# Designs tried in a protein design run: peptides against a protein of PDB entry 3KDP. Part 131

Target 1, 230 residues: chain A of PDB entry 3KDP
Amino acid sequence: PFLIFIIANIPLPLGTVTILCIDLGTDMVPAISLAYEQAESDIMKRQPRNPKTDKLVNEQLISMAYGQIGMIQALGGFFTYFVILAENGFLPIHLLGLRVNWDDRWINDVEDSYGQQWTYEQRKIVEFTCHTPFFVTIVVVQWADLVICKTRRNSVFQQGMKNKILIFGLFEETALAAFLSYCPGMGVALRMYPLKPTWWFCAFPYSLLIFVYDEVRKLIIRRRPGGWVE

## One batch from the design tools (peptide; made by RFdiffusion4, then SolubleMPNN)

Design b2_p20_5_s2 (from b2_p20_5, 15 letters changed)
Fold by OpenDDE base, seed 2:
Structure b2_p20_5_s2 (fold): chain B 230 residues (1-230), chain A 20 residues (1-20)
Amino acid sequence: as target 1 above (230 residues)
Amino acid sequence: DEVLKEAQELLEKGRKLLEE
């Protein structure tokens, strides 16, 4: 998200403190929860044929899968960001290169896509309004990520939700998202303004996409063991 | 209450990091 912010010179979609909350608060607990997930029975039964090559391949596959999921998460967040800004009069194309004028406190006549002038204060309110939905979108997408990370090969429906630690992680992540979104003072402390409950649903299509993608991937792996998708 | 406390601690840490 930060790299896209620099490259595209768009208004900041997610605050640095919010990023820290994602990395340390939202991602850490789920990661711990996944560490306690029972290893897939098929993985445990297969002794590594070649410990050096198989470990490297597995690390590469995990890195690629995580990278792909991370990209989808980021896309979901940015989608939510662009929707909010568009609803407030700033179309995505208009946001390109706007950062310099957007962040300048002395410019109080930044025009939106419809020619309406926005003061610095008004712009910052809209910017901070985007932070919370972006965060919530990431959390909702992470629900799907946590569920799919249970297994490499088996469907979620086959393994079920047996890990109580993972379930706890999902609830903790959701509770944290709700707290950051609705607790008084978060607008000042984290530059996260309160979120309308309807915005929670904006992330659901992306969660569904991740879920479908992973189920299809796992189906391919089951049908073609040893393929590049593994 | 525990989640709230953890969130507050993270907020404080984040604030300190932004001030540096």
Scores: peptide ipSAE 0.000, ipTM 0.257, DockQ to the pose 0.104
Fold by OpenDDE base, seed 1:
Parts: structure tokens; C-alpha cells; sequence
Structure b2_p20_5_s2 (fold): chain B 230 residues (1-230), chain A 20 residues (1-20)
């Protein structure tokens, strides 16, 4: 998100506070939960044939998989971001290069795609309105991500949800997302304005996409051990 | 930095509330 913000010079879709909330609120407990996750039977039983080469290959493949998942997460967040801004009159094409004027407090006549002028305060409100749903989108997508991280090879349907800590983590991040989205004062304190409940559903297709992606990936790995997808 | 600190504190409070 930050890279696209810099490259495209668009208004910031996800603030530093929301990033921090993701790191501290959504990633910590799940990370701990995953540390206590029972090692997949396939991971424990398969000693690397060549510890030097197989480890490097596996690390690269894992890195690529996480990179792809991260890209899907980002796409989900940006989709929500662009939808919100479009609903407020800013079409995606119009956002390109707008950052400089957007962030300038002295410019109070920034025009949207329909010629409506926006004050600095109004622009910041809509910007911060994007932060919450972006965050929520990440949380919803992380539901799938956390579930798929339980297994390297086996389907989620095969491994099941045995880790109670992981389940707790999913509830925690969801509850935190709800808290940050609806608790009074969060708009001021965290620059996360209240979110319409309907926005929670905007992320579901991307969660499903990640889930399907990982299931397909795992299916390929099961059918073709040692492939580039592993 | 202050906002980040406050955010961290709120997150910690939120987490504590969820753990209770």
C-alpha cells in the first residue's frame, strides 16, 4: 500500500496507525498461535533430501507464496479504498498525482471527478474514512491467511481447526477490528472513522480468493511434489 | 509519534479487554 502511495502519488490509503494496528493487533496473537501449531505431519516426517539445496528452495517458495498472498491482501485493501473514494466522487484515475494537492492544507478547492470542490478537512475525513475499511479488509483477508498458514501441504479441510489459540486469535483480531471501527473516539485517536457494516463484506471475495489460491497451490504440491509451487 | 503511542496504548487496552 505504501509503495503504491509513493509511486502513484495517491492519497494515503492506509495510515501508519492502521499499519501499527495490523502489526500489533492482528499479527501478534496469530503469530504466537502459529508458533504453537502442531507441525504438519508431512513437514515433520520429510527430512530434506539435501538440507542445503532443499532448504533454500523451500525458503524461496515460501517467500514467493507469502509475497503473492500479500499482493492479494493489498489488492483487497486497494479495492475497498478505490470504492470508497469513488463513492465520494474521486475516481481512481483522478487520484493519480493528486497527493500533493490532497495533502496541502492551503488548497481548499481540490476538485473531484465531478467538479465538486473539497476542503482540506473534507479530504482528510474521506482519507481517514478509507483507513478503517482498509484495515478491516486486511483483517478479513487475514482470516484466510491464518487458516492457510496452518498447513503447508494439507488442505484446511484435512488439517482442521485444532489450534485453539489460533481460533482465539481470529476472534481477537475481529473483535479488535470491530472495536477500532465502532468505538467512540477512534476517529480522533486513531484516524479510523466508523465503518459501515456493509464494508466488511467487501473483503470476502479476496479472502475467498486467497483460500482458493492456497488450496489450489496445496493441491498442486500434493500432486507434484518438488514443484516450483512448493 | 504521539498518535502512534496513543494508538499502541489503545491497542493494548483493547487487547486486555478482550483477554478478560
Amino acid sequence: as target 1 above (230 residues)
Amino acid sequence: DEVLKEAQELLEKGRKLLEE
Scores: peptide ipSAE 0.000, ipTM 0.258, DockQ to the pose 0.064
Fold by OpenDDE base, seed 3:
Structure b2_p20_5_s2 (fold): chain B 230 residues (1-230), chain A 20 residues (1-20)
Amino acid sequence: as target 1 above (230 residues)
Amino acid sequence: DEVLKEAQELLEKGRKLLEE
């Protein structure tokens, strides 16, 4: 997120401290939980695989867990960021290159996409309003991503929620999100203004889409082993 | 499997870049 902020010169979507909270607080426990996930029922039914093939499966599962989840989280967070700014009059195209003027406290007439002028204080309020929903969106996306990463081929409905560590991880990250979103002082400490309860649902359509997409993907893999989807 | 592996490696690299 910070790299995109610098390269695209957009308003800061998420604070550095908040990013650290995601990495250390929300991603660590889920990542550990995936390491303790039970093998897929179809893998256990297969004859002892050659150690080389087992390594390949493990590497694929690990890369899916760390790579795919991270990218989907970032996309979900930025989606929420752009939605909030668009609702406040700043369309995504208008944000490109805006950072220099956005962060200048002496410029109090930055125009939005509709020609409305924004003071420095108003801009910073909108910026900090984006931080909390961005964070919460990442957590909500993680709910779906962690569940879908439990298996490569099997549906979530087939594998079930047997990993207690995963369930604990989901609870922990949700509790952390609630704490950071609603605890007094977070606006000053983390530049995260209190989240309107309605924004918790902003990521739900996105999480549902990725969940459905993954289930369809897994269904295709089961029906057509060795296809291009693998 | 090979396509999936390559895609996952690219995604991991992308994630690291986004976190910096």
Scores: peptide ipSAE 0.000, ipTM 0.184, DockQ to the pose 0.018; fails the geometry check
Fold by OpenDDE base, seed 5:
Structure b2_p20_5_s2 (fold): chain B 230 residues (1-230), chain A 20 residues (1-20)
Amino acid sequence: as target 1 above (230 residues)
Amino acid sequence: DEVLKEAQELLEKGRKLLEE
């Protein structure tokens, strides 16, 4: 998100505080929970590997897969961001290069795509209105990510939802998202303004995309053991 | 129009929070 912010010179889609909440709040419990996940049934059935070369290759492939998932998460957040700004009069194309004027507190007549002038305060309000949905989108997409992280090869339908700690992690991050989204004073304290509940659903297509992506990947791995998608 | 109204309501809520 930060890199896109710099490259496109758009208004900041996600605040630093929200990033910290993701890193410290939402990811810790799930990460710990994965350590207690039941091992895949096929792990012990695998042929002997070269511990030096094959392990390294697999780690690289896994890292790439998680990188792709992270990109899908970011896309989901940006989609929500652009939709909200568009509904407030700022079309995506108009946001390109707008940051300089957007962040200038002395400019109170920034025009949207329809010629409406926005004060600095108004612009910051709409910006901060985007922070919450972006965060929530990440959390919703992380639901799918956490579920798929249970296994490398087996389908979620095969492995099941047996890890109670993981389930707790999902509720914890959801509760945190709800708290940050709807608790009074979050706009002042964290620059996260209230979110309409319907925006939670904006991320669902991306969660589904991640789920489908991973299931297809795992299916390929099962059919072609040792393939490049592992 | 309904979406715009909802967006305006969110903006108004945001403004109130900034004034606190």
Scores: peptide ipSAE 0.005, ipTM 0.295, DockQ to the pose 0.028; fails the geometry check

Design b2_p20_5_s3 (from b2_p20_5, 14 letters changed)
Fold by OpenDDE base, seed 2:
Structure b2_p20_5_s3 (fold): chain B 230 residues (1-230), chain A 20 residues (1-20)
Amino acid sequence: as target 1 above (230 residues)
Amino acid sequence: DEVLKEAEKLYEEGLKYLLS
């Protein structure tokens, strides 16, 4: 997100402190939960045929799969960001290159896509309005990630929800999202304004996309063992 | 400082609205 912010010169979609909350607070516990689930799943059961080559190949394939999922997560966050800004008069095309004027406190007549002028204060309010739903979107998409990573080959419906640590991770992640979104003082401390409950649903299409992607991937693996999609 | 005050006000108003 921060790299895209720099490259596209758009208003900051997610604050640095919020990024730390994702990396250390939101991602860490789910990652631990996932590690325990993987130990119980078929992922750890398969011995490498050739320890030298197959280990490297498996690590590369896993890295690619997680990289793709991470990209879908980022796209989900940015989608939510662009929807909010569009609802406030800033279309995505208009945001390109707008950062310099957006962040300048001495410019109080930045025009939106409809010719309305925005003061610095108004711009910062709408920017901070994007931080919370971006974060929540990432959390909602991560629900799908935790669920799908239980197995490498089996459907979620076949494996079930057996790992108590994984379930705990889902609840902890959700509780953290609710805390950061609705706790008094978070608007000032983390620049995260309160989120309407309806915005939680904005991420659901992306969660569904990840779920469908993984189920299709697993189906292909079951039908074609040893394929590159593993 | 003005931005922070407006942000705080908006946050409090938004919170009241959501919790009402």
Scores: peptide ipSAE 0.020, ipTM 0.507, DockQ to the pose 0.035
Fold by OpenDDE base, seed 1:
Structure b2_p20_5_s3 (fold): chain B 230 residues (1-230), chain A 20 residues (1-20)
Amino acid sequence: as target 1 above (230 residues)
Amino acid sequence: DEVLKEAEKLYEEGLKYLLS
């Protein structure tokens, strides 16, 4: 998200504080849960026949999978971002290169795609309105990500939700998202404008996409062991 | 809904304060 912000010179879709909340708040419990689950899965997995080559291949494949999932997460966040801005009169094409004028407090006549002039305050309200749904989108997409990370090869339907720590992580992450979205004062502190509950559903298609992607990936792995998709 | 409205008001007030 930050890279696209720099390259496209668009208004900031996700604040630094929000990123820190993801890194320190939402990712910690899931990371612990995944570490625990990996330890359990590793006990059940046969040691690779060739630890050096098989480990390297697995690490590369995992890295690629996480990269792809991360791209889908980013796309989900940006989709929500662009929808909100479009509903407020800023079409995606108009946002390109707008950052400089957007962030200038002395410019109070920035025009949207329809010729409406926006004050600095109004622009910042819209910007901060995007932070919360972007964050929530990441959380909702992470639900799918955490679930799919349980197993490398088995379908979610086969493995089920047995990890209590993972379930706790999902609830904690959701509770944090709700707290940040609706608790008075948090919007001011974190520059996250309160989110309408309807916006939670905007992330669901992308969560489903990740789920389908992983199920297809796992299906391919099961049918073709040792493929590049593993 | 009431909590959300209150949060929105507080956010707007805070934003105005920060931008002032």
Scores: peptide ipSAE 0.028, ipTM 0.463, DockQ to the pose 0.029
Fold by OpenDDE base, seed 3:
Structure b2_p20_5_s3 (fold): chain B 230 residues (1-230), chain A 20 residues (1-20)
Amino acid sequence: as target 1 above (230 residues)
Amino acid sequence: DEVLKEAEKLYEEGLKYLLS
């Protein structure tokens, strides 16, 4: 998010501190939970035919799969960001290059896509309004990501939700999201305005997309072992 | 920062509204 902010010169979609909260607060417990997940019998119990080449191939396949999931996750966050800004009069194309004027407190006549002029204060309000939904979107998408990461080959329906640590991780992420969204003072501390409850559902299509994507991927792997989709 | 203080007030008001 911050990288896109710098490259595209758009209004900041998510604060750095909030990103750190995601990385340290929401991703850590899930990562630990995955470490304690029982080794998938089909992958982890099989000795590599060639330890050097097979390890490299597996690392590449894993990197590609998680890279794709990460892209979908980012798209979900930015989708929410663009929807909120569009609802406030700023179409996506208009946001490109707008940051310089957006962040200038002395410019109080920044025009939206419809010619409405926005004061600095108004712009900051709408910016902070985007931060919370963006964060929550990431968390909701991570729900699906955590569930699918339990296995490399087996469907979630086959593996089930047996890892108590994973379940705790999902709860912790959700609780943290609720805390940051609705605890007094978080608006100033993290530059996140309170989230309308309806915005929690904005990420659900992307969570479903990740889930479906992974299930299809796993299905292909089961039918064609050694494919590039691993 | 006056803007942040105002934002805090708006946040608190918004939170009260959402929780009401």
Scores: peptide ipSAE 0.018, ipTM 0.473, DockQ to the pose 0.034
Fold by OpenDDE base, seed 5:
Structure b2_p20_5_s3 (fold): chain B 230 residues (1-230), chain A 20 residues (1-20)
Amino acid sequence: as target 1 above (230 residues)
Amino acid sequence: DEVLKEAEKLYEEGLKYLLS
């Protein structure tokens, strides 16, 4: 998110503190839960043909898969961000390069895509309104990520939701998202203004996309063992 | 539910302010 922010020179979609809350608060319990997840029987039973080379290749493939999932998560967040700004009069094209004027407190006549002038305070309210749904979107997408990460090759439908710690992690993430989104004072403390509950659903297509992507990937791995997708 | 209602109210008030 930060890199896109620099490249596109758009208003900040997500605060640094919120990012830290994701990294420290939401990802820790899921990571622990995955450590206790039963290894797929196939992973443990397959003797590596070449332990050094096969391990390295496998680590690279895992890294790429997580990278792709992370990109989809970011896209989901940005989608929500752009939708909210568009509903408030700022079309995505108009946001490009707008940051300099957006962040200038002395400019109180920044025009939206429809010629409406926005004060600095108004702009910041809209910006902070975008922080919350961006965060929530990431959390909702992480639900799918957590569910798919418990297995490498087997479908989620085959493995089931057996890990109680993983389920607890999902609830913890949701509770944290609700707390940060709706607790009084979060607008001042974290620059996260309250969000309409309907915006929680904005991330669902991306969660579904991740789920479908992973199921297709796993299906390919099962049909073509030893392929480049593994 | 009360927290959600309050949050929704604050959001709507904020939006009204932005759109005024």
Scores: peptide ipSAE 0.024, ipTM 0.498, DockQ to the pose 0.029

Design b2_p20_5_s4 (from b2_p20_5, 15 letters changed)
Fold by OpenDDE base, seed 3:
Structure b2_p20_5_s4 (fold): chain B 230 residues (1-230), chain A 20 residues (1-20)
Amino acid sequence: as target 1 above (230 residues)
Amino acid sequence: DEVLELAKKLLEEGRKLLLE
């Protein structure tokens, strides 16, 4: 998000402190919880790995984790960002290059896509209104990401949700998201204004997309072992 | 309507990335 902010010169979609809350607060417990996941039911049926030729983590798995899923997660956040700004009169195309004028407190006549002029204070309210739902969107997408990371090839329906620590992690990150979104003073402390409850649903299509994609991927792996989909 | 079109576009971008 910060790189896109710099490159595209758009208003800041996500604050630095909020990013730290994601990396250190929201992701930590879920990530640790994966260490306590039960082994896949078919793991002992697989041939032993050849340590001379086989890597534990192949390039395709890395590409899936950091490339595809990570990009969908980022898109989910930006989706929410662009929707909020569009609802406030700023279409995505109008945001390109706008940062310089957006962040200038002495420019109080920045026009939106419809010709309405926005003061610096009004613009900052809209900007900070984006931070909370962007953060919440990341958390909601992480639900699906965490669940799909339970197994390599078995469906979540086959593996089940037996890891109580993982379940706790899902609730912990959700509770943290709710706390940061609705606790008084978060607007001042973290530049995260209160979130309308409806914005929690903005990420659901992306979470569902990740979930369905991974289940289909795993289904293909089970039916066609050794394919490029692994 | 513009928000809906934006939503569709972004969902489509997400789908493309997942399928690559």
Scores: peptide ipSAE 0.000, ipTM 0.190, DockQ to the pose 0.026; fails the geometry check
Fold by OpenDDE base, seed 1:
Structure b2_p20_5_s4 (fold): chain B 230 residues (1-230), chain A 20 residues (1-20)
Amino acid sequence: as target 1 above (230 residues)
Amino acid sequence: DEVLELAKKLLEEGRKLLLE
């Protein structure tokens, strides 16, 4: 998100505070929960891999997979961001290069895509209105990410939701997202304005995409052990 | 309680960032 912010010179889609909320609130507990995840049914049945060749390749492939998932997460966030800004009159094309004027407190006549002028304060409200949904989108996408991280090869349906700590993690991150989205004062304290409940659903397609992506990946791994996908 | 604690921590960090 930050890279796109710089490259495209768009208004900041995800503030530093929201990033911290992700790191502290949505990543930490799930990560802990994953530490308690039960081993895959087939892990102990796997033959030892050649440590000289297979380890580096596997680490690279895992890194690529997580990188791809991260990109899908980012895309989900940006989708939500663009939808919100479009709903407020700023079409994606209009946002390109707008950052300089957007962040200038002395410019109070920034026009949206429809010619409406926006004061600095109004623009910042819209910007902060994007932060919460972006954050929530990440949380919703992380539901899928957390679930898929339970296994390397097995389908989620095969491994199941046996880890109650994982379930707690999902609940916790959701509750935290709800708290940050709806608790009074969050707009001032965290620059997270209240979120319409409908925005929670904007991320669902991306969560599904990640889920499908990972299930397909795992299916390929199961069908072609030792392939380039593992 | 844990969620509340985390939320408080996030609020504190957020406030800290806003004050910096």
Scores: peptide ipSAE 0.000, ipTM 0.280, DockQ to the pose 0.060
Fold by OpenDDE base, seed 2:
Structure b2_p20_5_s4 (fold): chain B 230 residues (1-230), chain A 20 residues (1-20)
Amino acid sequence: as target 1 above (230 residues)
Amino acid sequence: DEVLELAKKLLEEGRKLLLE
């Protein structure tokens, strides 16, 4: 998000404090939960043919897969960001290069895509209104990511939800998202304004996309063991 | 249970740090 902010010179879609909330709150607890996930039976039984080459290839493939998932997460967040700004009169194309004027407190006549002028205060309200939905979008997408990380090859339906710590992680992540979204003072403390409950559903298509993508990937791996999809 | 308690503690500490 920050890189896109710099490159495209758009209003900041996700604040630094919100990023810290993701890293410390929504990533750390799930990571702990995954550390105690039950080992996939197929992974434990299969010795690497060549420990040096197979390990390196596997690490690269895993890194690529997680990189793709991370990209889908980011796209989901940006989609939510652009939808909110568009609903407030700022179309995506109009946001390009707008940052300089957007962040200037002395400019109180920044025009939206429809010619409406926005004061600095109004712009910041809209900006901070985007932070919470972006965060929630990441959390909702992370639900799917956390679930799919349980196994490398097996379907979630085959492996089941036996890890109570993982289930706890899902609930804690959701509870944190709800707390940051609705607790009084979060707008001042974290620049995260309250979120309409309907915005939780904005991320669901992306969560479903990740889930379907991973299930298809795993299906291919099961049908073609040792393929490049692993 | 210990892992759950640790997770809760870390979450709470993270929240506190972010709210300061």
Scores: peptide ipSAE 0.000, ipTM 0.271, DockQ to the pose 0.043
Fold by OpenDDE base, seed 4:
Structure b2_p20_5_s4 (fold): chain B 230 residues (1-230), chain A 20 residues (1-20)
Amino acid sequence: as target 1 above (230 residues)
Amino acid sequence: DEVLELAKKLLEEGRKLLLE
């Protein structure tokens, strides 16, 4: 998200504090939970054939898969961002290069896609209105990401939800998202304005896509061991 | 309608990434 912000020079989709909350609040507990995840039943049954070559290939493929998941995750966040801005009159194409004028306090006549002029204060309200839904979107997508990371080859349905710490992580990140979204004063303190409950569902398609992607990937791996999709 | 179009576009991009 931050890279796209820099490259496209769009208004900041996610505040620095919110990013910090993602990194420390929503990612840390899940990461710890994965350390306690039970080994896959298939890993215990199969000794690695060639620990050097197979590990390197697998690491590369895993990295590729996680990269793809991360990109889908980012798309989910940006989807929410662009939807909110579009609803407020700023179409995605119009946002390109707008950051400089957007952040300038002295420019109070920034035009949207429809020719409406926006004051600095109005623009910042819209920007901060995007922060919370973007954050929530990331959390929702992270649910799927966390769940799929439980296993490498087995389906989530086969492995099950046995890790209580993982489950706790899901609740923790959700609770944090709810707190940051709805607690009074967060708009002032963290520049995270309350969001409509409907925005929680904005990321669900992407969460589902990640889930389906991973299940299909795992299915292919199971059917074609040693394939390029591992 | 514009939002819907945007949504479709972004979903399509997501699909492309999924298929890569």
Scores: peptide ipSAE 0.000, ipTM 0.180, DockQ to the pose 0.025

